Peptides against a protein of PDB entry 3H8D. Designs and how they scored, part 205

Target 1, 122 residues: chain A of PDB entry 3H8D
Amino acid sequence: DMKRQQRFFRIPFIRPADQYKDPQNKKKGWWYAHFDGPWIARQMELHPDKPPILLVAGKDDMEMCELNLEETGLTRKRGAEILPRQFEEIWERCGGIQYLQSAIESRQARPTYATAMLQNLL

## One batch from the design tools (peptide; made by RFdiffusion4, then SolubleMPNN)

Design b2_p28_6_s1 (from b2_p28_6, 12 letters changed)
Fold by OpenDDE base, seed 5:
Structure b2_p28_6_s1 (fold): chain B 122 residues (1-122), chain C 122 residues (1-122), chain A 28 residues (1-28)
Amino acid sequence: as target 1 above (122 residues)
Amino acid sequence: as target 1 above (122 residues)
Amino acid sequence: SAQAELLREKLKLGEEELEKLYAEEVPE
């Protein structure tokens, strides 16, 4: 059902090791999620000192958020929700299109709004 | 048709008199718009030195943006689009609920998504 | 679960930063 609500979220995170450091020494990462209805479709993590992590439903379920959207509390976290383009812009920059495409081709990706949109794009 | 896409935008503006002043002396205002499908439903302006301006379709058409959404180019302006809550939070703070309610009661408001939502809220 | 805990940890450690970002989005 492609009529499900698509919602996107972003939260900053500080590495545990940096928790008690001076502000200037706290390196910030970013956690991103795309929810297709209640369930996550894509997840992405930006790290200050390692490559981005890209995850797609079906393929990477064991490494992704397992909570449904309501369980995450993200909808109640002020400032966490972002526009679709804010997610997609980073996703694209990190090679997300290719990653998801490969997952589709290998039959590893679970069908989501994201997979449908990509197939329309190609 | 309440199935129309609701889109919200915000852009800053500098007062003409401040245009050539030093950055620290340029007071920034904010222009907000809610589009119910192609047409504006609500408009709001925050000023640094005067009360907010609230405008609703039907009542204030002569003072509002007359362009349809596509004509505005807002959808193509990076960073202009905002989440619904980003609009509503300011709208509520500025007394927008009361303003729109009064416009409905006086039969001045054109029916929009905004009027429908308000009537559901009350 | 591990993933849930990771998210909670991220939220906890980034809470102040998130609030700062939000504050930047709302004009006074």
Scores: peptide ipSAE 0.230, ipTM 0.728, DockQ to the pose 0.794; fails the geometry check
Fold by OpenDDE base, seed 4:
Structure b2_p28_6_s1 (fold): chain B 122 residues (1-122), chain C 122 residues (1-122), chain A 28 residues (1-28)
Amino acid sequence: as target 1 above (122 residues)
Amino acid sequence: as target 1 above (122 residues)
Amino acid sequence: SAQAELLREKLKLGEEELEKLYAEEVPE
């Protein structure tokens, strides 16, 4: 049902190898998630030293968060939730539209709000 | 219809009397709005030198924004949109629950998503 | 699971930074 609440989250992370370094030497990454109702629809990771990682439900299930939204605790972490546009802007910059489109065309993407929106856009 | 999109906005403002003062003497206020679909449901103002102002649709129409959401241009102002919790946290701290409740009880509040949520909570 | 552990680790290692970001969003 497209009436499911769409919620977006972002958390910074420091690599384990950097956790004991001086602050200036801790390179920050970013983990992003889009939840279509209780289940993740898209995941994205920004890294300081490697290309962005894009993941979509159905195609990348084994690499994506297996927890439902409530189980993640993200809704209880102040500052973690972001606006849709804050996710989409980065998603677009990272080539997420093309990535999701290819997953739809190859029939690897599970239908989500994200797939529906893209299909309406094209 | 409760299926209307709920959107929240925050913008800073400088008092007219301070606009020509040095930056350190410009005291910043904050204007908040909750839109239930195209129409404002709640408005709130934080001031550095006076108590918060709380306004609810129906009761305070003459003091609230008369523009629909699209007319305000807020949806096109980068950084203006905020998450529901960012509004609600301040609303609660300012006594907004009690203010809206009193408006409902006195039959001054126009029915909105905000009134419905409060009635479900009580 | 591995993915859950990775998320928890990210949350733990980034918690201070997340708190700083939240603090910057407070208007007062």
Scores: peptide ipSAE 0.229, ipTM 0.730, DockQ to the pose 0.742; fails the geometry check
Fold by OpenDDE base, seed 1:
Structure b2_p28_6_s1 (fold): chain B 122 residues (1-122), chain C 122 residues (1-122), chain A 28 residues (1-28)
Amino acid sequence: as target 1 above (122 residues)
Amino acid sequence: as target 1 above (122 residues)
Amino acid sequence: SAQAELLREKLKLGEEELEKLYAEEVPE
């Protein structure tokens, strides 16, 4: 049901290897998630030293957060929620449109708000 | 209709008197708006040197933005849109709940998403 | 649960940074 609430989140993360380094030596990554209702539809990770990771539901379930939105605690984490455009802007820059499109075409993507929106866009 | 999209915006403003001062001497205020569909439901202004201004539709129409959302151009202004909680947090801190409640009780508030939510909360 | 643990770790390790970001969002 595309009437589900679409919510987006972003959290910074420090690499485990940098955990105990001086602040200036801690390279920050970013973890992004798009939740289509209670379930994750897209996940994205920006790393300081490797290519972005793009993940879409259905295709990448094994690599994505398996927790429902409430279980993540993200809704209770101040500063974690972001606007749709804040997610989409980065998603687009990272080639997310093409990635999701390919997942749809290969019949690997689970139908989500994201897949529906992309299908409408194309 | 409470099914209307609720959108929130925040923009900074500089006091007219500070317009031509050095940057360090420009005190920044913040203008907030809650749009219930195309029309403003709540407006809030944080000033650096005076109490916050709280405004609610129906009661304060003469002091509020008269433009519909599209006319404001806020949807096209990067960084202007904020999450509901970003508005509500400040609204609450400024006494907005009590302000809106009083406007409802005095029959001055126009019914909006904001009034409906407050009525549900109380 | 592996991904869950990873998320929890990220949340833990990013807590301070997230709080800083939040603080920057509040005009007051």
Scores: peptide ipSAE 0.230, ipTM 0.728, DockQ to the pose 0.756; fails the geometry check
Fold by OpenDDE base, seed 3:
Structure b2_p28_6_s1 (fold): chain B 122 residues (1-122), chain C 122 residues (1-122), chain A 28 residues (1-28)
Amino acid sequence: as target 1 above (122 residues)
Amino acid sequence: as target 1 above (122 residues)
Amino acid sequence: SAQAELLREKLKLGEEELEKLYAEEVPE
């Protein structure tokens, strides 16, 4: 269970509307994912012009990546993988702790490494 | 045993001779370490003006970091930790596979995660 | 699926930038 490998990924994205603009005018977003074994546990999106999006497994499955880790191709994408802290720092800054906590308390969160760690922390 | 956490670190260094030079004239080297649990398994140094240095546990203990991982403070050094592939890519480029293989064959290498993985690969 | 396609789109649109970031992480 908690022996599953925790892997984290980040990819930049440019808004479709900006893809043809000059580089200086391409506002970058960031897509983040935490995989607890083969399945996504948390997803996070930073947008240049709107609030961050936080998603947790169980609660937000319909809005999250439904692919298993291998299917995403992220492991084969050079530069996509990041360290745990690189994810967690942003997650925390975006209010992810509170978001996940609320999902746990409302019994909407699927048990993951993330839920377990948070429950141990509180 | 092979359940030990594998952690990798990289820190830049400036040659002593360059430390007082203008920033543009400070050639940077890189120090790399692979820790198999608390103990270093591999060390690697990239120098701006000489061949890379490769070191493996057992064989090169006298030239390697003698501190356990916690004693190094690397885990508390922001930006020092790197992904496995960030280490391995450089290790491979520097001839680390052959170096470690030779150390294993000569019975100089201490068994580590690195030796086990290489032996599984060959 | 919609989410899969969105991810693929993000990957496509961010490819060049991702390579730049990777290049910055590799020592000279």
Scores: peptide ipSAE 0.231, ipTM 0.730, DockQ to the pose 0.747; fails the geometry check

Design b2_p28_6_s2 (from b2_p28_6, 13 letters changed)
Fold by OpenDDE base, seed 1:
Structure b2_p28_6_s2 (fold): chain B 122 residues (1-122), chain C 122 residues (1-122), chain A 28 residues (1-28)
Amino acid sequence: as target 1 above (122 residues)
Amino acid sequence: as target 1 above (122 residues)
Amino acid sequence: SAQAALLQQKLELGEEELEKRWKEEVPD
């Protein structure tokens, strides 16, 4: 149920093509995840040179992290965890509300804390 | 009871004596607070030129923030809220465990989430 | 497995940056 712990994470990434460039030429992206208990509920990726990627559980399972939270090692990575609002602010800016809503309406979204919160908000 | 929301905050402060110095000469301190529900449970202050200040509810009430969480406006200050571990890491480094333990043993500490957690840990 | 590998790659590539950010947040 919705009593599961909600945890949010963010990690930077450098594109493989930029991996060995000078620091000033490395374009940094950001990978975000929302875990509803042990399982990912939402994922998003900010890229330096393309639109953000938004992913929601159920709809985008094949494109999302398949590891449970413990398996990711994110909880052990210093600085990776972020506050809920730090995730939600970016999620909102990227059109995540509409994206998740569409996934719910199309019956593609797996029920999660995120879907429940949105359904309560609307 | 311990079902109260635990929230942690950090804000920078500049010493009054440095307030009008050039930025490079302003020594920045950090004010930390742990709120156990609406009321502060722990406070600490990192100073650039003196030992950290550790404060625990009950023992140090006169030196701690007397405002409830809502009154502080911290929940509305962007970037002020921090993760529990961000507080606890600094608390531990500053000797907070021993400080709180001593306050409990001396019967000076007001029971809070912090005291309960420590008592469970020891 | 593909996504796992991707995540691990991101974690590895972002290690230095993540640690840098953490050090900036935590006064040491």
Scores: peptide ipSAE 0.079, ipTM 0.629, DockQ to the pose 0.769; fails the geometry check
Fold by OpenDDE base, seed 2:
Structure b2_p28_6_s2 (fold): chain B 122 residues (1-122), chain C 122 residues (1-122), chain A 28 residues (1-28)
Amino acid sequence: as target 1 above (122 residues)
Amino acid sequence: as target 1 above (122 residues)
Amino acid sequence: SAQAALLQQKLELGEEELEKRWKEEVPD
């Protein structure tokens, strides 16, 4: 259903090793999610000390949020929701297009709004 | 057409009197717009030195942006687009619900997505 | 699950930072 609402979220995170450190020693990362209707389509993590993590539905389900959108509480978290472009800009910079493309070509990606949009683009 | 895309924008502005001052002396305001499809439905201005300005289509057309959305270039201005809630939160705080309601009751408001949503709420 | 717990942890740890960002982006 291509009429499903596409919603994007971003939350900061502190590494578990840093959560009890002084504020100046807490290196912040960013967790991103794209929900295609109630279900996550893409997830992305920016880390201060390692390469970005890119995850796509079907391929990476075991490493992604398994909660539906309502269960996450993200819609109720002020400041968590972001614009599509705020997600896509970072996704593109992190090589997300190529990552998703490869997942489609390998038949690992589950069809989502994200896969459909990429297939329309390429 | 209730299927029109609702888009919201926010840009900072510097008062004309401050535009040539040193940065520390420039008091920043915020200009907000809600577009119901191509046309503005609501406009709001936060000022550092005077009460907020609230404007609704039909009633305040002469004081609102008269350009359609594409003509404004807002869609091409990075960082200008905001989430619906980012507009609505400030709108509510500024008394926008009452302002729009009064405009509807006085038959000054032009029907928009905003008027329809308010009428569904009340 | 592990992923659910991880998300909740991130949400909890990020709460103050989210609020800070919101206040910076949306003036009163």
Scores: peptide ipSAE 0.083, ipTM 0.633, DockQ to the pose 0.768; fails the geometry check
Fold by OpenDDE base, seed 5:
Structure b2_p28_6_s2 (fold): chain B 122 residues (1-122), chain C 122 residues (1-122), chain A 28 residues (1-28)
Amino acid sequence: as target 1 above (122 residues)
Amino acid sequence: as target 1 above (122 residues)
Amino acid sequence: SAQAALLQQKLELGEEELEKRWKEEVPD
């Protein structure tokens, strides 16, 4: 059990192409992030028309949010923060356990709270 | 900073008189709880037609949930758990800070995470 | 960076939706 605070966030996004369309024509996606202390540990994107994107620290750093938690402003965004389970439920449904496990086994994952939890589970 | 886990819950309630009415005629209230470890520290009830009820451990024990967290089943009720801020925002809006402060000053409040946090704030 | 810009774009585009959802969760 790590001392760093675990915080989870979710924000909706509208595709740029749909930005100026009528609400009924806007397809909503969801961006999720898990921060292990100040730094992102996992990121996930649910898209309305393509497979979910799963990203883990170490392996996918170049595709993940590079901002620290404070820099993101997420903590100041009303309604953005979510419960751990709200993240994990979607993560699991999207195959996140297997994804993270593979990243650990391939030595690509940076150690985080998420990797520690998974290794405790297995 | 206390070692006990702080958990917050919210569930809707319908007034008994409205229970069997049509949905449009049902006025919904909200029941909130803060658990400091296994035991309730604060309780709050938002009513559709009367002032909110604020309750704090020690002072209001006889009117608060007497079940420990596990006994409540709240942890197993999907959607019941909420973020700390979701509780605190309503608590503050309902005058909870003043209520808890008065309970502390009158020596009626049982020490909890909530009392400790408030005393750190003041 | 591209990632930072992308996040900011998501935040801006989602602002109304976030507020709406929050208001649904918090009673008046």
Scores: peptide ipSAE 0.080, ipTM 0.628, DockQ to the pose 0.780
Fold by OpenDDE base, seed 4:
Structure b2_p28_6_s2 (fold): chain B 122 residues (1-122), chain C 122 residues (1-122), chain A 28 residues (1-28)
Amino acid sequence: as target 1 above (122 residues)
Amino acid sequence: as target 1 above (122 residues)
Amino acid sequence: SAQAALLQQKLELGEEELEKRWKEEVPD
C-alpha cells in the first residue's frame, strides 16, 4: 500500500577507528534510511574516504538494516528524522536513481514506494 | 479534508531595528508556520526579547500570513521546511495546545488539521 | 545481528553530533 507513510532518517557516525581520536581527526560519515511504512526501502551511507554505499530492498537485504522502523528507535531519536528531499537530494547525487533502476530491471529490487515512484517517473 | 498535506516551515528573522547593527547586536527571531494544505493553520513567532507569539487560523487571521503556501515561496526556500515535530515541540513548549484549545472553546478557531488533532487527543 | 549492532553503534557514535545539530537548528 503506497499510502504508507514514507519516513526518512539520517544519523552521523564516526568510524570505530576514529572514536578515540581528537575531534579534528574524526572523519564523519552519514547513514541514511528510507522507511516505506515499517520496512526499510532504501539505505545509503556516505563515508569520508570511500564511495557512497547505495542499498535497495530486495537486492541488498543482507547489507541493510534488518530492524523494522519501530525496532530501530529512530523515531525516538531527536534529530534523526529528515525531510524526504533531504534524503532524495543525496540519493540523486550518489546515482541512486540509476542504482534502483538497475535493481528493478534485473528483478532484484523488492517493490516499494521507491520503486513505484521511479517507475511512475520513467 | 484532513488528508491535506501538513507542511511546516521555519525561517529566521532579524528585527527591523537590528537590521543595520553589527552582527553581534542582531538578535535573531524565528518565524514558524503550519500549513494545512494551501492554507495557514498556525503561526508562531519566537522573539529574543518578548514572549512568543502564538496565532491560530480564524482567531488571528489579521496577524497571520495572508499568503497561501505557494504564494509564500516557502516551498522554494531551501532549509525553510521543517518536520512536524520540529514545529510541535516548540508549539507545545510555548503553550500552543492551551492557546488553540481556548480558541476552539471560544469558537474563535477556524477548523483545521490542528484543531481536529487537538480535539481527537482530548 | 550485525546490521542491528551497526545501527546501534552509529547511533551511539553519532549521539553528540545529532544533539548538536538539533540544538543548532531548533531554538529554545
Scores: peptide ipSAE 0.076, ipTM 0.626, DockQ to the pose 0.808; fails the geometry check

Design b2_p28_6_s3 (from b2_p28_6, 11 letters changed)
Fold by OpenDDE base, seed 5:
Structure b2_p28_6_s3 (fold): chain B 122 residues (1-122), chain C 122 residues (1-122), chain A 28 residues (1-28)
Amino acid sequence: as target 1 above (122 residues)
Amino acid sequence: as target 1 above (122 residues)
Amino acid sequence: SATAERLREYLELGEEELEERYREEVPE
């Protein structure tokens, strides 16, 4: 059912090695998630010192958040939720369209709202 | 029809008197809008030096944005669109529930998604 | 699991920064 609620979240993170450094020495990363209903459909991680990480349901389940949306606490974390475009803009810049497309073509992607939208776009 | 798209926007503004001052001397205000479909349902203005302004459709039409959503250009302004809760949290803190309730009771409020939701809540 | 732990770590490490940004965006 594609009528499930689509919700997007973003949280900053500091690298473990920088956790106890002065603010000027902390390099900030960003963790993004797209939840299709209670389950994660896409995950994205921006890092200051390595390439972006793109993850899609079905293909990358072992590397993605295993918790359902309620279990994450993201809905109760003020400022964590973002608009769809705030996710999609970064997703596109990181090559997310091509990444998910390849996962669909290789039959690795689990059907989600994201896969449906991409197949609509192509 | 309550199936109209609900969209919320926020933009900062600088007081006219501060426009040409140094950044440290500019006091920032915030302009908020709730659009129920193409038409504004609620408007809210936060100011650094005076009480918040709350405006609701029907009652305050002369003081609210007269442009439809497309005419405002808000949908094309990066960062202007906000989540519903980002509007509602401030609306509630400013006494918006009581303000709109009074407008409904006095038969001044035009029916909108906002009036319907409030009547559901009460 | 490793993924759950990573998320918890991200949530903990991001709390102060997220709240600070929120306070900056929302006038008192």
Scores: peptide ipSAE 0.070, ipTM 0.612, DockQ to the pose 0.734; fails the geometry check
Fold by OpenDDE base, seed 3:
Structure b2_p28_6_s3 (fold): chain B 122 residues (1-122), chain C 122 residues (1-122), chain A 28 residues (1-28)
Amino acid sequence: as target 1 above (122 residues)
Amino acid sequence: as target 1 above (122 residues)
Amino acid sequence: SATAERLREYLELGEEELEERYREEVPE
């Protein structure tokens, strides 16, 4: 059984209200995604004006990207892909370990590479 | 047999003559490395004032990094690690495919992940 | 879905920024 490829992506977003402002006045947010094979395992959103949003597969499916990786076009967007550690560093900083752990313990998390890694860590 | 991890790195270098110049007057070169597990498979150097240097394991060992990956400290240098495609794009642009192919055909190249991939491509 | 549309919006808004970063990373 071939191991699923773990791929990570990050893209900026500009708030609608800032779209037409000068570049210096546009506050950027960041959208992060971890794909375990074709399906998203974790999603994270950094906002300039509100707390970060952490999302894990199973628990937060309704708020997460519903597209498979190929459908997103992320693999074809230059600069979108990031290294695993670039994702994990932010994930950890935002309390992602605790969030995913709670999702596992509540039986809300869908088993993914992320859940497996966390279970091995704890 | 566990597959060796393919990891890629890029770091800038400043020419000795430019070390003490103003930042705007320092011409940066770029040092690229592909590690197939602990050992370097390919090395590439971009220079502001001379042609790129392509190096492949076996053929160019005397000019390549002799340290294993752990010894280099590259894994602990923030921003040094790059995605495979970030290496390959430059490699291809610099004629790396032809260079590696020639090294294989001349039986100078040490078998690596890179040689295997090229043999599968051709 | 709302999520898919948001993603598409993010992708559209971020394209120029991503391209700019790429140009900065690739020596000419």
Scores: peptide ipSAE 0.085, ipTM 0.618, DockQ to the pose 0.725; fails the geometry check
Fold by OpenDDE base, seed 4:
Structure b2_p28_6_s3 (fold): chain B 122 residues (1-122), chain C 122 residues (1-122), chain A 28 residues (1-28)
Amino acid sequence: as target 1 above (122 residues)
Amino acid sequence: as target 1 above (122 residues)
Amino acid sequence: SATAERLREYLELGEEELEERYREEVPE
């Protein structure tokens, strides 16, 4: 049902190898998630030392967060929730539109709010 | 070459019909995989409402994961990898030994580490 | 970061819950 609430989140992470380094030597990445109702629809990871990782429900389930939104605790973490455009801007710059489109065309993507919006755009 | 690395993985799944139910009504299943080097040798699915599904390379290729190990991303998913015995214990309980033996005897199974070990055991 | 650590904690709790369900649902 496309009437489900759409919510977006981001949190920073530090590479395991940098965990015990000085603050200036801790290179931070960013973890992003789009939830279509209770279930994740898209996930994205920005890294300081390698290409962005893009993940879409249906295609990349085994690499994505397996918890529903409530189980993640993200709604209870101050500063974690972001605006839709804050997610989409990064998604677009990382090639997310083409990634999701390819997943739809190859029939690997599960139908979500994200797939529906892309299909309406093209 | 039987010197290939053997690796085992497990991830949960929820039935599509239960996705929007209350937590107590979401019955989870379990997906298992054995990789002989880069290629899957055995796959197994535990369900809350039907018999276990057992699959072996050569016989059940059309119902099994078609991605090589690296493509699955399982090696990058925290908590997905399990010990050999954690796979074999469930495999045995579900009748996997007899299933693989029948596939070997009917010449349906592709030679793998799993077929070699079973042939040495019997 | 504190945020990342807390999320990891939640993920670990989720994994524990899943393992409990696994033990309960595995055929005997």
Scores: peptide ipSAE 0.031, ipTM 0.468, DockQ to the pose 0.136
Fold by OpenDDE base, seed 1:
Parts: C-alpha cells; structure tokens; sequence
Structure b2_p28_6_s3 (fold): chain B 122 residues (1-122), chain C 122 residues (1-122), chain A 28 residues (1-28)
C-alpha cells in the first residue's frame, strides 16, 4: 500500500573503541533508515573507516533493523527524523540506486515504496 | 482537498539594522511558512527583539507571502525545508493554536489543512 | 535481536548529539 507514510531517520553513532575518547577523537558514523509505514524499507550506514553499508528489505532482513517504527523510539527521539531528500541524497551518492536495482533484478528485494519509486524512475 | 501535499519551510533573516554589523552582533530572526499545496496556509516570524508574529491564511493574507510555493523558490533552496513537527513545535510554543482557533471562530480563517487539523484536534 | 541491539546502541550513543542538533536548529 503506497498510502503508507514514508519516514526517514538518521542517528549518529560512535565506534565502541572511541566511546570514551576525547570528543575530538570520536569518529562519528551515521545510521540511516527509511520506513515504509511501520516497517523498514532501506537502511544505510556511513562509517569513517570503511565503505558505506547499504541494505534493502527482503534481501538484507537479517542485517537490518528488526523493530517496527514504533518500537524503535525514533519518532520520539528529537532530531532523528530527516526529510526524504536528506536520505535520498546520501543514498544516491553511496550507490543505493544500483544496489536496490540489483536486488530487484535478482528477485531479492521485497516490494516496498522504495522499489516502487525506483521502478517508476527507471 | 486534503490530498494536497503539506510542506514546511524555514529561512533565517537578519534585521536591516544589523545587516552590516559583526556576525556576533547580528541577531537572527526566523521566517517560517506552511504551504498547503501551492498556497501558504500559515506563516510565522521569530524576532530577537519583539514578539513572534503569527499569520494565517484568510485573516492575514495581506501580511503573508503572496507567492505560490513554486514562485518562492523555497523548494530549491537547500536547507529551507523542514519537517512538519519542526514547524508545529514552534507554532505551538508561540500560541499558534489559540491564534488559529480564534481566526476560525471569528470566521476570518480560510479553510486550509491547518484549520482542518485543528478542528480535528479540538 | 542482533539488529535490535545494534539499534539500541546507536540510539544510546547518539542521544546527546541529536539533542545538541535539535537545540541548534530550534530558535531560542
């Protein structure tokens, strides 16, 4: 159902090894999520010391957030929610279009708003 | 038509008197707008030296943005768009609920998404 | 549970940063 609300979130994380270091020595990563209604459609992780991680529902369920949106508490965390474009801009830069497309073509991607929009675009 | 997209924007402004002062002496204000589809529904201005200004369509048309959303260029201004809650939180803090309610009761407010939502809430 | 635990970790570690950003974005 494409009537489902699309919501996007971003939260920073600090590597466990850096957790107790001085602020200037804490290298921040970023965790992104796209929720298609209550369930995650895409997940993305930016790390300071390794390549970005891209994940799509269906293909990468075991590595993605298993909680529904309400369970995450993200909607109640001030500053966590972001605009669609804030997610998409990073997603695109990280090769997300190609990644999702490949997942669709391989029949691995679960149908979501993201898959529908990509199929609209291409 | 409540199918119209609701979009919210915020841009800073500097008082004319402060325009050429040192950065630390430039007191920033904030201009907020809620667009119900192509047309503005609510406008809000935060000033460092005077009370917040609240404006609603129908009642305050002469003081509000007269351009449609596309004409404003706000959608093309990076960082201008904000989440609904980013607008609503400030709106509520500034007494926007009471202001809009009063405008509805006095038959001054033009029906918008904002009026509909408020009537839903109350 | 592994992904949930990771998320909880992210949420915990990012709380202060999110709050700081929020304060910066919301006018005083």
Amino acid sequence: as target 1 above (122 residues)
Amino acid sequence: as target 1 above (122 residues)
Amino acid sequence: SATAERLREYLELGEEELEERYREEVPE
Scores: peptide ipSAE 0.060, ipTM 0.605, DockQ to the pose 0.800; fails the geometry check

